# Peptides against a protein of PDB entry 4QMF, part 168

Target 1, 175 residues: chain A of PDB entry 4QMF
Amino acid sequence: ESSFMTLFPKYRESYLKTIWNDVTRALDKHNIACVLDLVEGSMTVKTTRKTYDPAIILKARDLIKLLARSVPFPQAVKILQDDMACDVIKIGNFVTNKERFVKRRQRLVGPNGNTLKALELLTKCYILVQGNTVSAMGPFKGLKEVRRVVEDCMKNIHPIYHIKELMIKRELAKR

## One batch from the design tools (peptide; made by RFdiffusion4, then SolubleMPNN)

Design b2_p30_1_s1 (from b2_p30_1, 13 letters changed)
Fold by OpenDDE base, seed 5:
Structure b2_p30_1_s1 (fold): chain B 175 residues (1-175), chain A 30 residues (1-30)
Amino acid sequence: as target 1 above (175 residues)
Amino acid sequence: SEEKKKKEEELDKELDELSEKLLKEAEAKR
């Protein structure tokens, strides 16, 4: 039997308590057990003797990882689908200067979130920028593109270059 | 440098315009 645990920030506690019955119900369909520990501030998922698909535990691991990083349950639960993958990109270690970090992170979002929405459209991914992480969900190809844009932006490569490239590729694919 | 800042601002503006165009076109097709 396999088990995975993820810690969550204190500010997520209230929300996680609210949706935990829904998490339990979603995982019960796959005979995966789960535990919310409010004292430790952790979520745990476990296989049981009734688990029929051994690979589903990895998706359950990803579910609690996404929830810990502020992804809403209705979106995060889609990770249990076979065609859905995710990535949690750590962005807090690329820049030591806090002001520079904030500026580069904001550049990923853009005015009114337009840059982020454009990137979601081009990559067919869901993307959430929160704190020191960027969470993404979608096809593997799209996730690879998201990671490249995000990390390069933190390295001071302007997102415009990647957006232009993705737009050209999309246009060529329609012809 | 001031030149670097101006260039970054220009790229920021271009990115926003391009993003808006893309989103508008996508909405029109839906």
Scores: peptide ipSAE 0.625, ipTM 0.933, DockQ to the pose 0.945
Fold by OpenDDE base, seed 1:
Structure b2_p30_1_s1 (fold): chain B 175 residues (1-175), chain A 30 residues (1-30)
Amino acid sequence: as target 1 above (175 residues)
Amino acid sequence: SEEKKKKEEELDKELDELSEKLLKEAEAKR
């Protein structure tokens, strides 16, 4: 038997309450039990005696991790699919200066979110920038590319270089 | 430096234009 717990920020409580029945239903299909603790501000997932696939608990762990980081349920629940992976990239530790951090984070997103949308398209990933983390969902190859672009951006490598590279790779793959 | 700042701003503009182009092309294919 295995269990995993994640804490969530207070501002997320109202949303989590509204979708928790859907979380329960999604996990029940896999005989994974879950608990929302509003006092502690935590979500817990655990295997049961009826859990057939031992690996599904890791996906359940990832589900609550994504939910805690403001990923909407309709997107986060896709993590339960076998072909879907995720990554939570911590970006807050690359720069100590707040203004520089904000600038680099904004550069990753771009005007109207265009840079992020372009990156999503090129990597076939979902990407959410929230606070000090970037949550990504998609194929492992795409996730690796996302992490590289995100971390390099925080290291002051302009995303344009990676976007151009990814565009070239995409064009080559179409041939 | 001011030169570095200007260069970064130019790259920001280029990135936005490139992103818009990519997104527009993707929309046109849908």
Scores: peptide ipSAE 0.629, ipTM 0.934, DockQ to the pose 0.925
Fold by OpenDDE base, seed 3:
Structure b2_p30_1_s1 (fold): chain B 175 residues (1-175), chain A 30 residues (1-30)
Amino acid sequence: as target 1 above (175 residues)
Amino acid sequence: SEEKKKKEEELDKELDELSEKLLKEAEAKR
């Protein structure tokens, strides 16, 4: 039997408590067991003898990873679908200066979240910027593009260059 | 530098305008 555990920050505890019955129900459909440990601040997923698809445990691992990084349950649970992939991009280590970090992170989001929404549309991904991570869900190709834009933004390459490139690629694909 | 700051601000504005345009176009197709 396979087991995976993920720690979550304290500020996420109240939300996780609220949705944990829904997590349990979603994983029960696949005969995956799960445990929320409020003392340790951890989530655990486990295969059972009734688990039919051995690969589903890896998706369950990804589910709790996404939940730990503030992805809402209705979105995170989509990771259990066969055609859905995810990525958790660590952005906190690119810049030592906090103000510079905040500025670059904000540039990725943009006013009213417009830049992020545009990037979501162009890559066909869901994207959440939270704390020191960016969580993304979608097709593998789109996830690769998201990671490039996010990391380059943290390296002080302005997102405008990538957005323009993605727009051009989209127009070419329509022909 | 001041020049760098001005350039970044220009790019920020351009990005926002482009993003809004893209989003509006996508909504219009629905």
Scores: peptide ipSAE 0.626, ipTM 0.933, DockQ to the pose 0.950
Fold by OpenDDE base, seed 4:
Structure b2_p30_1_s1 (fold): chain B 175 residues (1-175), chain A 30 residues (1-30)
Amino acid sequence: as target 1 above (175 residues)
Amino acid sequence: SEEKKKKEEELDKELDELSEKLLKEAEAKR
């Protein structure tokens, strides 16, 4: 039997309580057990004797990881699909200066979230920038591109260079 | 430097314009 646990911040508790029955139902289809511990502030997923696909526990692990990082359940639950991958990119450690961090994070999002939406379109990923992490869901190729853009942005490489590159690559792929 | 800040602001504007164009094009295809 395999189990995984993820801690979640206190501000996420109320939401997780509201959707936990849905989480349980989604995981029950795969015979994965789950527990929400409100005292510890943790989510746990565990294989059971009835778990048919042992690999699904890794997706369940990713599900609770995404939920802990503020990804909404309707989006996060898609990780249980075979063709869906995810990445949680830690961005908080690239810059020590808070103002610089906020500026670079905001640059990644852009006015009205336009930059982020453009990046989602180009990479075919879902992307959520929240706190000190960026959560992404999509194809492996797209996730690799997202991580590059995100990390480079935090390293003070302007996203415009990557967006232009991705646009060119997209146009070339249409030929 | 002030020059670096100006350059970054220009790139920010360019990125926003490019992003908006891309999004509008995508919406038009729907």
Scores: peptide ipSAE 0.630, ipTM 0.934, DockQ to the pose 0.929

Design b2_p30_1_s2 (from b2_p30_1, 11 letters changed)
Fold by OpenDDE base, seed 1:
Structure b2_p30_1_s2 (fold): chain B 175 residues (1-175), chain A 30 residues (1-30)
Amino acid sequence: as target 1 above (175 residues)
Amino acid sequence: EEEEEKKEEELDKELDELSSKLLKEAEAKR
């Protein structure tokens, strides 16, 4: 028997309450039990005696992790699919200066979110920038590319270089 | 430092233009 717990921020409580029945239903299909603790501000997933797939608990762990980081349920629940992976990239520790951090984070998003949308398209990933984390969902190859771009951006390597590289790779793959 | 900031701003503009073109092309193919 395995269990995993994640804490969520207070501002997420109202949303999590509204979707928790859907979370329960999604996990019940896999015989994974879940608990929303509003006092502690935590989500827990656990295997049951009826859990037949030992790997699904890790996906359930990832589900609650994504939900805690503001990923909407309709997107987060896709993590339960076998072909879907995720990554939660911590970006808050690369820069000590708050203004520099905000600037680099904004550069990753771009005007009207265009940079982020372009990166999503090129990597075939979903990407959400929230606070000190970037949540990504998609194929492992795409996730590796996302992490590289995100971390390099926080290290002051401009995303333009990676976007150009990814565009070239995409054009080559179409041939 | 001022030259570096100007260079970064130029790269920001170029990135936005490139991203916008990519997105428009993707929309046109849909």
Scores: peptide ipSAE 0.648, ipTM 0.932, DockQ to the pose 0.926
Fold by OpenDDE base, seed 2:
Structure b2_p30_1_s2 (fold): chain B 175 residues (1-175), chain A 30 residues (1-30)
Amino acid sequence: as target 1 above (175 residues)
Amino acid sequence: EEEEEKKEEELDKELDELSSKLLKEAEAKR
């Protein structure tokens, strides 16, 4: 039997409590057990004797990881689908200056979230910028592109260059 | 330093314009 645990920040507790029954139900379909520990501030997923697909536990691991990083349940639960992958990109360590960090993080989002939405469209990913992490869900190719744009942005490479490149690639792929 | 800030602001504006255009085009195709 395999198990995975993730910690979640205190501010996430209330939300996780509200959706945990839904998490349980979603995982029950795969005979994966789960536990929400409010004292420790952790989520655990584990295989059971009835777990048929041993690989689903890895997706369950990813589910709780995404939930811990503020991805809403209706989106996070899609990770259980075979064609869906995810990535949690740590962005907090690229810049020591807080103001610079905030500025670069905001640049990823853009006015009204337009930059982020554009990036989502171009990569066919869901992207959530929260705190010191960017969570992404989508195809592996798209996730690689997202990570590159995100990390480069935090390294002071303006997203515009990548957006232009992705737009060109998209147009070429339509031909 | 001021020139760098101006350049970044210009790129920010261009990015927003480009992003907005892309989103509008995508909406029109749906």
Scores: peptide ipSAE 0.651, ipTM 0.932, DockQ to the pose 0.946
Fold by OpenDDE base, seed 3:
Structure b2_p30_1_s2 (fold): chain B 175 residues (1-175), chain A 30 residues (1-30)
Amino acid sequence: as target 1 above (175 residues)
Amino acid sequence: EEEEEKKEEELDKELDELSSKLLKEAEAKR
């Protein structure tokens, strides 16, 4: 039997308590057991003897990882679907200066979230910028593009260059 | 430093305009 555990921050506790029955129900369909430990601040997923697909435990691992990083359940649960991948990009270690970090992170989001929404559209991904991580869900090709844009932004490469490139690629693909 | 900040602000503005345009076009196609 395989088991995976993920810690979550305290500010996520109330939400996780609220949706945990839904998590349990979603994982029960795949015969994956799960435990929410409020004392430790952890989520655990486990295979059972009735687990049919051994690979589903890895998706369950990804589910709790996404939930720990503030992805809403209705979006995070999509990771259990075939052909859906995810990535959690750590952005907190690229810049030592807090103000510079905040500025670069905000640049990735843009006014009213327009930059992020544009990037989501161009990459066919869901993207959430929260704290020191960016969570993304979608096709592998799109995830690779998201990671590049996010990391480059934190390295002070302005997202405009990547957005323009992705727009050009999109137009070429329509022909 | 001031020149770099001005350049970044210009790029921020351009990015927002481009993003907004893209989103509006996508909504119009639905």
Scores: peptide ipSAE 0.649, ipTM 0.931, DockQ to the pose 0.949
Fold by OpenDDE base, seed 5:
Structure b2_p30_1_s2 (fold): chain B 175 residues (1-175), chain A 30 residues (1-30)
Amino acid sequence: as target 1 above (175 residues)
Amino acid sequence: EEEEEKKEEELDKELDELSSKLLKEAEAKR
């Protein structure tokens, strides 16, 4: 039997308590057990003797990882689908200067979230920028593109270069 | 350094315009 645990920030506790019955129900369909520990501030998922697909535990691991990073349950639960992958990109270690970090992180979002929405459209991904992480869900190809844009932006490579490239590729694919 | 900052601001504006255009076109096709 396999088990995975993820810690979550204190500010997520109230929300996680609210949706935990829904998490339990979603995982029960796959005979995966789960535990919310409010004292430790952790979520745990475990295979049982009734678990049919041993690989589903990895998706359950990803589910609690996404929930810990502020992804809403209705979106995060889609990770249990076979065609859905995810990535949690750590962005807090690229820049030591806090002001520079905030500026570069904001550049990923853009005015009114337009840059982020454009990137979601071009990559066919869901993307959430929160704290020191960017969470993404979608096809593997799209996730690879998201990671490249995000990390390059934190390295002071402007997102416009990647957006232009993705737009050109999209137009060529329509012809 | 000031020149670099001005260039970044120009790129920020261009990116927003490009993103907005893309989103509008996508909405029109839906």
Scores: peptide ipSAE 0.648, ipTM 0.931, DockQ to the pose 0.925

Design b2_p30_1_s3 (from b2_p30_1, 12 letters changed)
Fold by OpenDDE base, seed 3:
Structure b2_p30_1_s3 (fold): chain B 175 residues (1-175), chain A 30 residues (1-30)
Amino acid sequence: as target 1 above (175 residues)
Amino acid sequence: EEEEKKKEEELDKELEELSRKLLEEEEAKR
């Protein structure tokens, strides 16, 4: 039997409570057990004797990880699909100055989230910027690109360079 | 510092324009 636990911030408690029945239902289909501990502020997933696919527990682990980082359930649950991967990129340690951090994070999102949406389109990923993490879901290739853009942005490399590169690559792929 | 800020603002503007165009093109395809 395998189990994984993820802590979640207090501000996520209310939401997680509201969707936990849905989480349970989704995981029950795979015979994965789950527990929401409101006292500790944790989510746990574990295999059961009836778990058919041993690899699904890793996806369940990813599910609770995504939920802990503010990914909404309807999106996060897609991680249980075989063709879906995810990445949680820690961005809080690149810059010590809070104002600089906020500025760089905002640059990644852009006005009305347009930069992020563009990046999502180009990488075929879902991307959520929240707090000190960026959560992404999609194909491995796209996730690699997202991580590069995100980390470089936090390192003060403007996203425009990567966006242009991705746009060029996209156009070349259409030919 | 001021020059860097100006450059960043220019890049921000360009990025917004590119992003918007890309998104509009995608919406038009649907």
Scores: peptide ipSAE 0.657, ipTM 0.939, DockQ to the pose 0.896
Fold by OpenDDE base, seed 1:
Structure b2_p30_1_s3 (fold): chain B 175 residues (1-175), chain A 30 residues (1-30)
Amino acid sequence: as target 1 above (175 residues)
Amino acid sequence: EEEEKKKEEELDKELEELSRKLLEEEEAKR
């Protein structure tokens, strides 16, 4: 049997409790077992004797990882689809100064989240900026682009350069 | 330092304008 576990922060507990039946139901379709441990603050997924797809356990691993990083269940559960990939980008280690970190993170999001929404459209990804991580879901190509923009932003490369590039590429692809 | 801040602010404004236009165009297509 293959098993994966992830820890989640205390503030996420109430939400995870409310959606855990839905998680169980979604994974049960694939004969993946799951456990929510409120004492340890962990989620576990594991294969069973009835698991017919050995690769689905990796997607289940990604599911609980996304949930731990505040991705809502209706979005996170899409990771179980064959065409959906995800990435969790750690952004907290690029800058030691808190104020600089906050500024760069805010630059990635933009006013009213418009920069992030634009990036989502251009990459065909879902993107969530939360705390010290950026969670993304979508096609592999799009995820690669998201990671580049996010990391470069934290390295003080303004997102505008990448957004312009992506816009040009998009227009060329429509022609 | 002031010049760098001004440049960043200009880039921020430009990015906001581009983002807004993109979003508006996408909404119009739907």
Scores: peptide ipSAE 0.657, ipTM 0.939, DockQ to the pose 0.894
Fold by OpenDDE base, seed 5:
Structure b2_p30_1_s3 (fold): chain B 175 residues (1-175), chain A 30 residues (1-30)
Amino acid sequence: as target 1 above (175 residues)
Amino acid sequence: EEEEKKKEEELDKELEELSRKLLEEEEAKR
């Protein structure tokens, strides 16, 4: 049997408690067991003897990982679909200066979230910027593009260059 | 430093314009 555990921050506890029955129900369909430990502040997923698809445990692992990083359940649960992948990009280590970090992170989001929405549209991904991580869900190709834009932005490469490139690629694909 | 800041602001403005245009076009198609 395979098991995976993820710790979650205290500020997520109340939310996770409210949706945990829904998590349990979603995983039960795949015969994956799960446990929410409020004392330790952890989520655990486990295969059972009734688990048919051995690969589903990896998706369950990703589910709890996404939930720990503030992705809402209705979006995170989509990871259980065969065609859905995810990535959790750590952005906190690219810049030592806090002000510079905040500025670059804000640049990725843009005014009214328009930059992020544009990036979501161009990559066909869901993207959430939260704290020191960026969570993304979508096709593998799109996720690769998201990671490149995010990491480059934190390395002080302006997102405009990647957005222009993605727009050109999109136009070419319409032909 | 001041020149770099001005350049970044210009790029920020351009990015916002492109993003808005893209989103508006997508809304118009639906």
Scores: peptide ipSAE 0.657, ipTM 0.939, DockQ to the pose 0.894
Fold by OpenDDE base, seed 2:
Structure b2_p30_1_s3 (fold): chain B 175 residues (1-175), chain A 30 residues (1-30)
Amino acid sequence: as target 1 above (175 residues)
Amino acid sequence: EEEEKKKEEELDKELEELSRKLLEEEEAKR
């Protein structure tokens, strides 16, 4: 697998056009080619004959996936770092009732985004809630925790329980 | 239902308080 493609929503087009030169430059460092197709609404990454790291194409795949889900380029490009992982959590399928969905999603974010910021701090992750997805970037351990909190929240388990747990774990780790 | 709503509101308030305190503490460490 030397090529990956992802679709992006129309509302993302203007932004992607603006940053695509930066995407190209970042991927060129790894000899990964990329294409933005505005007609199809897709991004493609592919290996070249000069690609020396076979694993980098997977990170490039993740990059375009994150960009498609509204992660800003300065954050998304960090996925190319060896120690950085990501997760795109689909949250739209946990609740059929729209009002309930919105309420639970808002609970995850909290007033002024404080809940989300707290979760970011506790997990050492970047977290973006957008539409029917939550995008997260960080260490694998942190990502696992984020997914748990996010999915449980959508399953009507209040984030407070996980936040308390993570706070305790954090205190224990400082010792 | 009213009891459940009240409980959720209480948990929301508690979460906000904890989150705020955590963030304030982190800012103070910087």
Scores: peptide ipSAE 0.658, ipTM 0.939, DockQ to the pose 0.896

Design b2_p30_1_s4 (from b2_p30_1, 13 letters changed)
Fold by OpenDDE base, seed 3:
Structure b2_p30_1_s4 (fold): chain B 175 residues (1-175), chain A 30 residues (1-30)
Amino acid sequence: as target 1 above (175 residues)
Amino acid sequence: MEEEEKKEKELEEELEKLSKELLEEEKAKR
């Protein structure tokens, strides 16, 4: 039997409590057991003797990882689908200056979140910028592009250059 | 610093324009 545990920040506790029955129900379909430990502040997923697909535990691991990083359940649960991948990009280590970090992180989001929405559209991914992480869900190719844009942005390469490139690629693909 | 801020504002404005155009186009297709 395989098990994975993920810690979550205190501010996620109330939300996780409200959706945990839904998490349990979703994982029960795959015979994956799960535990929410409010004392430790952890989520655990485990295979059972009835687990048919041994690979589903890795998706369950990703599910709790996404939930810990503030991805809403209706989106995070999609990770259990075979065609869905995810990435959690750590962005907190690129810049030591807090103000510079905040500015660069804000560039990814843009006014009214329009930059992020554009990037989501171009990469066919869901993207959430929260704290020191960017969570993304979608096709592997799209996730690769998201990581590139995000990391380059933290390295002071403005997202506009990548957005323009992705727009060009999109137009070429329509032909 | 002023030059960097000016450049950043210009890039932000251009990106906002491009983003809006893209999103509006996608909305029109639905």
Scores: peptide ipSAE 0.585, ipTM 0.916, DockQ to the pose 0.860
Fold by OpenDDE base, seed 4:
Structure b2_p30_1_s4 (fold): chain B 175 residues (1-175), chain A 30 residues (1-30)
Amino acid sequence: as target 1 above (175 residues)
Amino acid sequence: MEEEEKKEKELEEELEKLSKELLEEEKAKR
């Protein structure tokens, strides 16, 4: 039997409690057991004797990871689909200065979230910038592009350069 | 510092323009 556990921040407790029945139902379809521990602040997923696909536990692991990082359940649950991948990009360690960190993180989002929306469109990914992480869901190629843009942005490479590149690539792919 | 701020502002403005154009084009296709 395989088991994975993730911790979640306290501010997610109320939300996770409200959606946990939905999580349980989604995982039950795959005979994956799950536990929400409100005392420890953890989520656990486990294979059972009835688990048919052993690979689904890895997707369940990713599900709880995404939920811990503030991805809403209706989006996070899509990770259980075979064609859906995810990435949780840690951004908090690139910059020690808090103000610089906030500034660079804000560059990823842009005014009214337009930069982020543009990046989502260009990469065909869902992207959530929250706290010290960026969570992304989508095709592997798109996820690779997202990670590059995000990490480079935290390294003080403005996202405009990547957006321009992605726009050019998109236009070339249409011809 | 002033030159860096000016450059940053220019990049932000250009990116905003590009982003809006892209998003509007996508909305028009839907």
Scores: peptide ipSAE 0.583, ipTM 0.915, DockQ to the pose 0.877
Fold by OpenDDE base, seed 2:
Structure b2_p30_1_s4 (fold): chain B 175 residues (1-175), chain A 30 residues (1-30)
Amino acid sequence: as target 1 above (175 residues)
Amino acid sequence: MEEEEKKEKELEEELEKLSKELLEEEKAKR
């Protein structure tokens, strides 16, 4: 039997409690067992004797990982689809200065979240910037582009350069 | 420092313009 566990921050506890029945129901369709431990602050997913597809446990692992990083359930549950991939990008270790970190993270979001929305459109991904992580869901090609933009931004490469590049590539692909 | 701040502001304004144009174009296609 395969089992995966992830820890979640305390501020997610109330939300996870409210949606856990939905998580259980979604995973039951694949005969994956799940446990929410409020004392430890953990989520666990496990294969059962009835689990048919052994690969689904990896998607279940990704589901709880996304939920732990503030991705809403209606979006996170899409990871169980065969054509959907995800990435959780750790951004907290690129910059030691807190003010510099906040500034660079804000560049990814932009005014009214327009930079992030543009990046989502160009990469065909869902993107959530939260705390010390960026969570992304979408096609592998798009995820690779998101990771590059995010990491480069944290390395002080302004997102505009990548946005321009992606816009050019998009226009070329329409021809 | 003033030059860096000016450059950052210019980049932010340009990015905002490009982002809005892209998003408006996408809305118009729907």
Scores: peptide ipSAE 0.585, ipTM 0.915, DockQ to the pose 0.860
Fold by OpenDDE base, seed 1:
Structure b2_p30_1_s4 (fold): chain B 175 residues (1-175), chain A 30 residues (1-30)
Amino acid sequence: as target 1 above (175 residues)
Amino acid sequence: MEEEEKKEKELEEELEKLSKELLEEEKAKR
């Protein structure tokens, strides 16, 4: 039997409590057990004797990881679908200066979130920028593109260059 | 530093324009 645990920040506790029954129900369909530990501040997923697909536990692991990183349940639960992958990109270690970090992180989001929305459309991914991580969900190809844009942005390569490239590729693919 | 800031603002403005155009196109298709 396999199990995975993730810690969550205290500010997520109230939300996680409200959706935990839905998490349980979603995982029960796959015979994956789950536990919300409010004392430790952890979520655990575990295979059971009835778990048929051993690979589903990895998706369950990803589910709780996404939830811990502020991804809403209706979006995060999509990770249980076979065609859905995710990535949690750590961005906090690229820059030591806090102001520079905030500035580069903001470039990913843009005014009114338009840059992020554009990137989501171009990559066919869901993208959430939160704290020191960027969570993404979508096809593997799109996730690779997201990671490249995100990491390069944190390395001071402005997202515009990648957005332009992705737009060109998109137009070419429509023909 | 001032030149870098100016360039950044220009890039941001251009990106905003491109992003809006893309988003508007998608809205029009739906």
Scores: peptide ipSAE 0.582, ipTM 0.915, DockQ to the pose 0.875

